# Peptides against a protein of PDB entry 5VVV: the designs that were tried, part 22

Target 1, 276 residues: chain A of PDB entry 5VVV
Amino acid sequence: FLCGVVEGFYGRPWVMEQRKELFRRLQKWELNTYLYAPKDDYKHRMFWREMYSVEEAEQLMTLISAAREYEIEFIYAISPGLDITFSNPKEVSTLKRKLDQVSQFGCRSFALLFDDIDHNMCAADKEVFSSFAHAQVSITNEIYQYLGEPETFLFCPTEYCGTFCYPNVSQSPYLRTVGEKLLPGIEVLWTGPKVVSKEIPVESIEEVSKIIKRAPVIWDNIHANDYDQKRLFLGPYKGRSTELIPRLKGVLTNPNCEFEANYVAIHTLATWYKSN
Target 2, 276 residues: chain A of PDB entry 5VVV as posed
Amino acid sequence: FLCGVVEGFYGRPWVMEQRKELFRRLQKWELNTYLYAPKDDYKHRMFWREMYSVEEAEQLMTLISAAREYEIEFIYAISPGLDITFSNPKEVSTLKRKLDQVSQFGCRSFALLFDNIDHNMCAADKEVFSSFAHAQVSITNEIYQYLGEPETFLFCPTEYCGTFCYPNVSQSPYLRTVGEKLLPGIEVLWTGPKVVSKEIPVESIEEVSKIIKRAPVIWDNIHANDYDQKRLFLGPYKGRSTELIPRLKGVLTNPNCEFEANYVAIHTLATWYKSN

## One batch from the design tools (peptide; made by RFdiffusion4, then SolubleMPNN)

Design b1_p10_1_s4 (from b1_p10_1, 7 letters changed)
Fold by OpenDDE base, seed 3:
Structure b1_p10_1_s4 (fold): chain B 276 residues (1-276), chain A 10 residues (1-10)
Amino acid sequence: as target 1 above (276 residues)
Amino acid sequence: SELNERFYSE
C-alpha cells in the first residue's frame, strides 16, 4: 500500500530542503511514499525532453539518496503529454533517455502523467492509434518494459476523476482501453468522483476499479490549494472511509503549496491509514 | 492556456 505525498500542484515547487524535511516527517508518521510531480518544474512538464544539468543531477541524486535514508519510496513522474507525438519514435527515444538519466540518479520507481492535457491527438497520432487512450497506453507499456518493469510504475489517465469521464466512469471508452491494454503491473492514479473530491465513496472506487481492472492509487486533492491561492486547507483528512484501504493500491495526498501548512493534512492521513 | 484542470471550478 503506497501512502504519503504527491508534490503535484501548480505554482512554486518545494525546495530540496523542504522535500528532505518531508521525508523525515513521512518516516516519523510511518508513511512510505513521495511522488515527485511538481507541475511548474520545467524539466518535469514544459521541457520534459531536456536532460538535467550536472548541477540539477547532483541535487536529484542527493534528494533520491535522502528518500532512501528515510525509507521513503521516491517515485519520479514526468508529464510529456502537452506536446509529445506518441507515434514518433524519436519522442519515445527522448523519453527513454530522460528516464535513463533519472535511473542513473538511483531512482527505481516512475510515473507517466497524462493529466491536464487536451484530449485530441495530432494528425500523425490519429493515423497510428485508434484512440488517445491507445496512444498513451502504448508509450506507457513500452516505457515500463524498457525500464525493466520496475516494482512501482504509475500512470495518470487524462480522465483521472468521475467528472472527466465521458459519458461516465463505467461506460468510458478511454478508461476501458486503459483497463484492457495497460500492463497489469502498472498502477492507475485517480482523484475520486471529482478533481477535488469532498468525499470518496466505496461504491465509486468499486466502479472505477471494475473498468480499469485494478485497485487505483488515490491522488488526493482534498488539501490542494493551487487553484485558489487565498485558500488554505487546514482541516483533517476526512470523507474517506477506512473501508477504502483494502480496495486501494495507495493514497498520495497532494497538499497545500505552502509546505508549512501541511502538518495536519499529512499527520491526519497517517492516522487514517494506521486506523485500519 | 495551460489547462490547470484544478482551476476548473467544479
Scores: peptide ipSAE 0.061, ipTM 0.760, DockQ to the pose 0.478
Fold by OpenDDE base, seed 1:
Structure b1_p10_1_s4 (fold): chain B 276 residues (1-276), chain A 10 residues (1-10)
Amino acid sequence: as target 1 above (276 residues)
Amino acid sequence: SELNERFYSE
């Protein structure tokens, strides 16, 4: 069971010292996972093709080493979906080289994110792939196999919540293609019925699990404030039955942008996880 | 839309 934090918000990323402090807190609270997915990290999303500099490489190696010191699984995410051409072998090779570099930093766990992108393919991809889901699954499976089938590999779908599913969760052709064609060793991220789910009913997890043919990892936006930085979400982790735990592969909370605001959010997630 | 709230943080 993956339990911890995803740094998955828009806005100023956490500094390396905040991330190291997070790992210390995660270990202390018997949480085990950190997903590196900061939207405004240039080489994560907008400039995903760019290799890390020597200085950036030293910082990431130090961060990955710190995660290992605190027995936290460091998952490196990349979000190529803004402008990738899935059918272009040069784009696939560029993505492979980027993940090879991160593997050299000592990273062993990875994620491909296709959240927050237009549900359209370019003309070249339409000639090769039957649908957007087929293109995403093809590259994800290829990258997963290229990396030697790492123990932890995550996929974030474009339809990552109930409100984004067309026509709905159980009938989505996109999620059906993901469930049928995504390799079984790849985990699927999900935010619940909504982007920010006030509640995640057990029945909603049973519905999505059936179509994706696996238990999801919850990307939980309950404490996210990137959509309204005038608000801080200081309340406890709630609206999730402990009956979800045996029906999930994990829970990763995407909390407030302000690192110091997240004590209650993360501590109460840990209490929830231990209550089963 | 919920999509717009996250996308317009850019």
Scores: peptide ipSAE 0.067, ipTM 0.809, DockQ to the pose 0.174
Fold by OpenDDE base, seed 2:
Structure b1_p10_1_s4 (fold): chain B 276 residues (1-276), chain A 10 residues (1-10)
Amino acid sequence: as target 1 above (276 residues)
Amino acid sequence: SELNERFYSE
């Protein structure tokens, strides 16, 4: 069971010292996972093709080493979906080289994120792939296999919550394709009924699990505040029955942008997780 | 902004 934090917000990423402090807290609270997915980290999303510099590599190596020190699984995410051409072998090769570099930093767990992107494929991709889901699954499977089938590999769908599913969760052709064609060793991220779900009912997890043919990992935006910098979500992790735990592969909370605001959010997630 | 679309398209 993956339980911890996704740094998945827009805005200023956490500094390396905050991330190290997070790992210490995660260990102390018996949480086990950190997903590196900061939207405004240039080489994560906007410039995903760009290799890390020597200095950036040293920082990431240090961060990954710190995660290991605290027995936290460091999952490196990349979000190539803004401008990748899925059918272009050069793009696939570029993605492979980027993840190879991160593998050299000591990273062993990875994620491909296709959240917050347009649903339209370019003309070249339309000639090769039957749908956007087919394109995403193809590259995800290829990358997963290329990396030697790492123990933890995550996929974030473009339809990552109920409101983004067309026509709905259970009938989504996109999620059907993901469920049918994504390799079984790849985990699927899910956010619940909404981007910010007040509640995640058991039935909603059963519904999505059926179509994706696996238990999801929750990307939980309950404490996310990147959409409103005037708000801090200081309340407890709630609106998730503990009956979800046996039906999930994990829960990763995407908390407030302000690192210092997240004590209650993360601590109460840990309490929730240990209550089962 | 992409943020606004993510959180306000619902």
Scores: peptide ipSAE 0.055, ipTM 0.806, DockQ to the pose 0.520
Fold by OpenDDE base, seed 4:
Structure b1_p10_1_s4 (fold): chain B 276 residues (1-276), chain A 10 residues (1-10)
Amino acid sequence: as target 1 above (276 residues)
Amino acid sequence: SELNERFYSE
């Protein structure tokens, strides 16, 4: 069971010292996972093709080593979906080289994120792939196999919550393709019925699990504030039955942008996880 | 507002 934090918000990323402090807290609270997915990290999303500099490499190596010291699984995410041409072998090779570099930093767990992108393929991809889901699954499977089938590999769908599923979760052709074609060793991220789910009913997890043919990892936006930086979500982790735990592969909370605001959010997630 | 509204508004 993956339980911890995703740094997955828009806005100023956390500094390396905050991330190390997070790892100390995660270990202390018997949580086990950190997903590196800061939307405004240029080389994560907008400039995903760009290799890390020597200085950036040293920082990431130090961060990955710190995660290991605290027994926290460091998952490196990349979001190529803004401008990748899925059918172009050069794009696929560029993505491979980027993940090879991160593998050299000592990273062993990875994620491909296709959240918050247009649902339209370019003309070249439409000639090769039957749908957007087929294109995403093809590259995800290829990268997963290229990396030697890492123990932890995550996929974030473009339809990552109930409100984004067309026509709905159980009838989505996109999620059906993901469930049928995504390799079984790849985990699927999900935010619940909404992007920010006040509640995640058990029945909603059973519904999505059936179509994706696996238990999801919850990307939990309950404490996310990047959509309204005038608000801080200081309340406890709530609206999730402990009956979800045996039906999930994990829960990763995407909390407030302000690192200092997240003590209650993360601590109460840990209490929830241990209550099962 | 959903998080995606921020992304699509930029």
Scores: peptide ipSAE 0.058, ipTM 0.809, DockQ to the pose 0.231

Design b1_p10_2_s1 (from b1_p10_2, 7 letters changed)
Fold by OpenDDE base, seed 3:
Structure b1_p10_2_s1 (fold): chain B 276 residues (1-276), chain A 10 residues (1-10)
Amino acid sequence: as target 1 above (276 residues)
Amino acid sequence: SLHERMRKMV
């Protein structure tokens, strides 16, 4: 069971010292996972093709080593979906080289994120792939296999919550393709009925699990505030029954952008997880 | 993106 934090917000990424402090807190609270997915980190999303510099490499190696020191699984995410051409073998090779570099930093766990992108394929991809889901699954499976089938590999769908599913969760052709074609060793990220789910009912997890043919990892935006810079969500982790735990592969909270605001968010997630 | 705005508008 993956339990911890995803740094998955828009806005200023956390600094390396904040991330190291996070790992210390995660260990102390018996949490086990950090997903590196900062939307405004340039080489994560906007410039996903760009290799890390020597200085950036040293920082990432140090960060990954710190995660290992605190027994935290460091998952490196990349978000190529803004401008990748799935049918272009040069794009696939570029993605491979980027993940090879991160593998050399000592990273062993990875994620491909296709959240917050347009649902339309380019003309070249439409000639090769039957749907956007087929294109995403194809590259995800290829990368997963290329990396030697890492123990932890995550996929974030474009339809990552109930409100983004067309026509709905149980009838989504996109999620059906993901469930049928995504290799079984790849985990699927999900935010619940909404992007920010006030509640995540058990029945809603049973519904999505059926179509994706696996238990999801919850990307939980309950404490996210990147959508309203005037809001801090300081309340406890709630609206999730502990009956979800046996029905999930994990829960990763995407908390407030302000690192210092997240004590209650992360601590109460840890209490929730240990109460089962 | 539209979805980025949607996530930022939620």
Scores: peptide ipSAE 0.065, ipTM 0.807, DockQ to the pose 0.468
Fold by OpenDDE base, seed 2:
Structure b1_p10_2_s1 (fold): chain B 276 residues (1-276), chain A 10 residues (1-10)
Amino acid sequence: as target 1 above (276 residues)
Amino acid sequence: SLHERMRKMV
């Protein structure tokens, strides 16, 4: 069971010292996972093709080593979906080289994120792939296999919550393709009924699990505040029955952008997790 | 939601 934090917000990423402090807190609270997915980290999303510099590599190696020291699984995410051509072997090769570099930093767990992107494929991709889901699954499977089938590999769908599913969760052709074609060793991220879900009912997890043919990992935006910098979500982790735990592969909270605001959010997630 | 709109606009 993956339980911890996804740094998945828009806005200023956390500094390395904040991330190290996070790992210490996660360990102390018996949480086990950190997903590196900061939207405004340039080489994560907008410039995903760019290799890390020597200095950036040293920082990432240090961060990954710190995660290991605190027994936190460090999952490196990349979000190539803004401008990747899925059918272009050079793009696939570029993605492979980027993840090879991160593997050299000692990273062993990875994620491919296709959240917050347009559903339109370019002309070249339309000639090769039957749908956007087929394109995403193809590259995800290829990367997963190329990396030697890492123990933890995550996929974030473009339809990552109920409100993004067309026509709905249970009938989504996109999620059906993901469920049917994504290799079984790849985990699927899910956010619940909405981008910010006040509640995540058990029935909603059963519904999505059926179509994706696996228990999801929750990307939980309950404490996310990147959409309103004037608000801090200081309340407890709530609106999730502990009955979800046996029906999930994990829960990763995407909390407030302000690192210092997240004590209650993360601590109460830990309490929730340990209560089952 | 506001969040859903903000994330889709990026």
Scores: peptide ipSAE 0.079, ipTM 0.840, DockQ to the pose 0.178
Fold by OpenDDE base, seed 4:
Structure b1_p10_2_s1 (fold): chain B 276 residues (1-276), chain A 10 residues (1-10)
Amino acid sequence: as target 1 above (276 residues)
Amino acid sequence: SLHERMRKMV
């Protein structure tokens, strides 16, 4: 069971010292996972093709080593979906080389994120792939196999919540393709019925699990505040039955952008997780 | 929601 934090918000990324402090807190609270997915990290999303500099490499190596010291699984995410051409072998090779570099930093767990992108494929991709889901699954499977089938590999669908599914969760052709074609060793991220789910009913997890043919990892936006910088979400982790735990592969909370605001959010997630 | 709209606009 993956339980911890995703740094997955828009806005100023956390500094390396905050991330190390996070790992210390995660260990103390018996949580086990950090997903590196900061939207405004340029080489994560906007400039995903760009290799890390020597200085950036040293910082990431140090961060990954710190995660290991605190027994926290460091998952490196990349979001190529803004401008990747899925059918172009050069794009696939560029993505492979980027993940090879991160593997050299000592990273062993990875994620491909296709959240918050347009559903339209370019003309070249339409000639090769039957749908957007087929294109995403193809590259995800290829990268997963290329990396030697790492123990933890995550996929974030473009339809990552109930409100983004067309026509709905159980009838989504996109999620059907993901469930049928995504290799079984790849985990699927999900935010619940909404992007920010006040509640995540058990029945909603059973519904999505059936179509994706696996238990999801919850990307939990309950404490996310990137959409309203005037608000801080300081309340406890709630609106999730502990009956979800045996039906999930994990829960990763995407909390407030302000690192200092997240004590209650993360601590109460840990209490929730240990209550089952 | 407002959040859902903002995420789609980026």
Scores: peptide ipSAE 0.077, ipTM 0.841, DockQ to the pose 0.177
Fold by OpenDDE base, seed 5:
Structure b1_p10_2_s1 (fold): chain B 276 residues (1-276), chain A 10 residues (1-10)
Amino acid sequence: as target 1 above (276 residues)
Amino acid sequence: SLHERMRKMV
């Protein structure tokens, strides 16, 4: 069971010292996972093709080593979906080289994120792939196999919540393709019925699990505040029955942008997890 | 939600 934090918000990323402090807190609270997915990290999303500099490499190696010191699984995410051409073998090769570099930093767990992108394929991809889901699954399976089938590999679908599914969760052709064609060792990220789910009912997890043919990892936006910088979400982790735990592969909370605001959010997630 | 609106505008 993956339990911890995703740094997955828009806005100023956390500094390396905050991330190290996070790992110390995660260990202390018996949590086990950190997903590196900061939307405004340039080489994560907008410039995903760009290799890390020597200085950036040293910082990432230090961060990955710190995660290992605190027995936290460090998952490196990349979001190529803004401008990747899935059918172009040069783009696939560029993605492979980027993940090879991160593997050299000592990273062993990875994620491909296709959230918050246009649902339309370019003309070249339409000639090769039957749908957008087929294109995403093809590259994800290829990358997963290329990396030697790492123990933890995550996929974030473009339809990552109930409100983004067309026509709905149980009838989505996109999620059906993901469930049928995504390799079984790849985990699927999900935010619940909404992007920010006040509640995640057990029945909603049973519904999505059926179509994706696996238990999801919850990307939990309950404490996310990137959409409203005038608000801090300081309340406890709630609206999730502990009956979800045996029906999930994990829970990663995407909390407030302000690192200092997240004590209650993360501590109460840990209490929830240990209450099962 | 506000979050869904923000993510649709990006």
Scores: peptide ipSAE 0.079, ipTM 0.846, DockQ to the pose 0.181

Design b1_p10_2_s2 (from b1_p10_2, 7 letters changed)
Fold by OpenDDE base, seed 2:
Structure b1_p10_2_s2 (fold): chain B 276 residues (1-276), chain A 10 residues (1-10)
Amino acid sequence: as target 1 above (276 residues)
Amino acid sequence: SLHERARKLV
């Protein structure tokens, strides 16, 4: 069971010292996972093709080593979906080389994120792939196999919550393709009924699990504040029954952008997790 | 919701 934090917000990423402090807190609270997915980290999303510099490599190696020291699984995410051509073998090779570099930093767990992107494929991809889901699954499976089938590999769908599913969760051709074609060793991220879900009902997890043919990992935006810089979400982790735990592969909270605001959010997630 | 649109538009 993956339980911890996704740094998955828009806005200023956390500094390395904040991330190390996070790992210490996660360990102390018996949480086990950190997903590195900061939207405004240039080499994560906008410039996903760009290799890390020597200095950036040293920082990431230090960060990954710190996660290991605190027994926190460091999952490196990349979000190539803004401008990747899935059918272009050069793009696939570029993605492979980027993840090879991160593997050299000692990272063993990875994520491919296709959240918050346009649903339209380019002309070249339309000639090769039957749908956007087929394109995403193809590259995800290829990367997963290329990396030697790492123990933890996550996929974030473009339809990552109920409100983004067309026509709905249970009938989504996109999620059906993901469920049918994504290799079984790849975990699927899910956000619940909405981008910010006040509640995540058990029935909603059963519904998505059926179509994706696996228990999801929750990307939980309950404490996310990147959409409203005037608000801090200081309340407890709530609106999730503990009956979700046996039906999930994990829960990763995407909390407030302000690192210092997240004590209650993360601590109460830990209390929730340990209550089952 | 407004929040659902905000993350996609940022």
Scores: peptide ipSAE 0.100, ipTM 0.845, DockQ to the pose 0.286
Fold by OpenDDE base, seed 5:
Structure b1_p10_2_s2 (fold): chain B 276 residues (1-276), chain A 10 residues (1-10)
Amino acid sequence: as target 1 above (276 residues)
Amino acid sequence: SLHERARKLV
């Protein structure tokens, strides 16, 4: 069971010292996972093709080493979906080389994220792939196999919540393709019925699990505040039955942008996890 | 919701 934090918000990323402090807190609270997915980290999303500099490499190696010291699984995410051409072998090779660099930093766990992108494929991809889901699954499976089938590999679908599914969760052709064609060792990220789910009912997890043919990892936006910088979500982790735990592969909370605000959010997630 | 709009507009 993956339990911890995703740094997955828009806005100023956390500094390396905050991330190290996070790992110390995660260990202390018996949580085990950190997903590196900061939307405004340039080489994560907007400039995903760009290799890390020597200085950036040293910082990432230090961060990955710190995660290992605290027994926290460090998952490196990349979000190529803004401008990748899935059918172009040069794009696939560029993605492989970027993940090879991160593997050299000592990273062993990875994620491909296709959240918050346009659903339209380019003309070249339409000639090769039957749908957007087929294109995403093809590259994800190829990268997963290329990396030697790492123990933890995550996929974030473009339809990552109930409100983004067309026509709905159980009838989505996109999620059907993901469930049928995504390799079984790849985990699927999900935010619940909404992007920010006030509640995640057990029945909603049973519905999505059926179509994706696996238990999801919850990307939990309950404490996310990137959409409203005038608000801090300081309340406890709630609106999730502990009956979800045996029906999930994990829970990763995406909390407030302000690192200092997240003590209650993360601590109460840990209490929730240990209560089952 | 406001959050669903914000993530689609960026």
Scores: peptide ipSAE 0.098, ipTM 0.845, DockQ to the pose 0.179
Fold by OpenDDE base, seed 4:
Structure b1_p10_2_s2 (fold): chain B 276 residues (1-276), chain A 10 residues (1-10)
Amino acid sequence: as target 1 above (276 residues)
Amino acid sequence: SLHERARKLV
């Protein structure tokens, strides 16, 4: 069971010292996972093709080493979906080289994120792939196999919540393709019925699990505030039955952008997780 | 919701 934090918000990424403090807190609270997915990290999303500099490499190596010191699984995410051509072997090779570099930093767990992108494929991809889901699954499977089938590999679908599924969760052709074609060792991220789910009913997890043919990892936006800079979410982790735990592969909370605001959010997630 | 649209548009 993956339980911890995803740094998955828009806005200023956390500094390395905040991330190290996070790992210390995660260990202390018996949480086990950090997903590196800051939307405004340039080489994560906007410039995903660009290799890390020597200085950036040293920082990431130090961060990954610190995660290991605190027994926290460090998952490196990349979001190539803004401008990748899925059918272009050069794009696939560029993605491989980027993940090879991160593997050299001592990273062993990875994620491919296709959240918050346009559903339209380019003309070249339409000639090769039957759908957007087929294109995403193809590259995800290829990268997963290329990396030697790492123990933890995550996929974030473009339809990552109930409100984004067309026509709905159980009938989505996109999620059906993901469920049928994504290799079984790859985990699927999900935010619940909504992007920001006030509640995540058990029945909603059973519905998505059936179509994706696996238990999801919850990307939990309950404490996310990147959509409203005037609000801080200081309340407890709530609206999730502990009956979800045996029906999930994990829960990763995507909390407030302000690192200092997240004590209650993360601590109460840990209490929730240990209560079952 | 408005918030769901905000994340997709950023």
Scores: peptide ipSAE 0.097, ipTM 0.842, DockQ to the pose 0.175
Fold by OpenDDE base, seed 3:
Structure b1_p10_2_s2 (fold): chain B 276 residues (1-276), chain A 10 residues (1-10)
Amino acid sequence: as target 1 above (276 residues)
Amino acid sequence: SLHERARKLV
């Protein structure tokens, strides 16, 4: 069971010292996972093709080593979906080369994120793939196999919550294709009925699990504040029954952008997880 | 909600 934090917000990424402090807190609270997915990290999303510099490589190697020291699984995410051409072998090879570099830093766990992108394929991809889901699954499976089938590999769908599913969760052709064609060793990220789910009912997890043919990992936006900089979510982790735990592969909270605001958010997630 | 839209528009 993956339990911890996703750094998955828009806005200023956490600094390396904040991330190391996070790992110490996660270990202390018996949480086990950090997903590196900061939207405004240039080489994560906007410039995903660019290799890390020598200086950036040293920083990432140090961060990954710190995660290992605190027994935290470091998952490196990349978000190529803004401008990737799925049918172009050069784009696939560029993605492989980027993930090879991160593998050399000692990273063993990875994620491909297709959240918050346009649902339309380019003309070249439409000639090769039957749907956007087919294109995403194709590259995700290829990358997963290329990396030697790592123990932890995550996929974030474009339809990552109930409100984004067309026509709905149980009838989504996109999620059906993901469930049918995504390799079984790849985990699927989900935010619940909404992007910011006040509650995640058990029945809603049973519904999505049926179509994706696996238990999801919850990307939990309950404490996210990137959508309203005037808000700070200081309340406890709530609106999730502990009966969800045996029905999930994990829970990763995406908390407030302000690192110091997240004590209650992360601590109460840990209490929730231990109460099962 | 406005919150669901804000993540997509950034």
Scores: peptide ipSAE 0.080, ipTM 0.820, DockQ to the pose 0.284

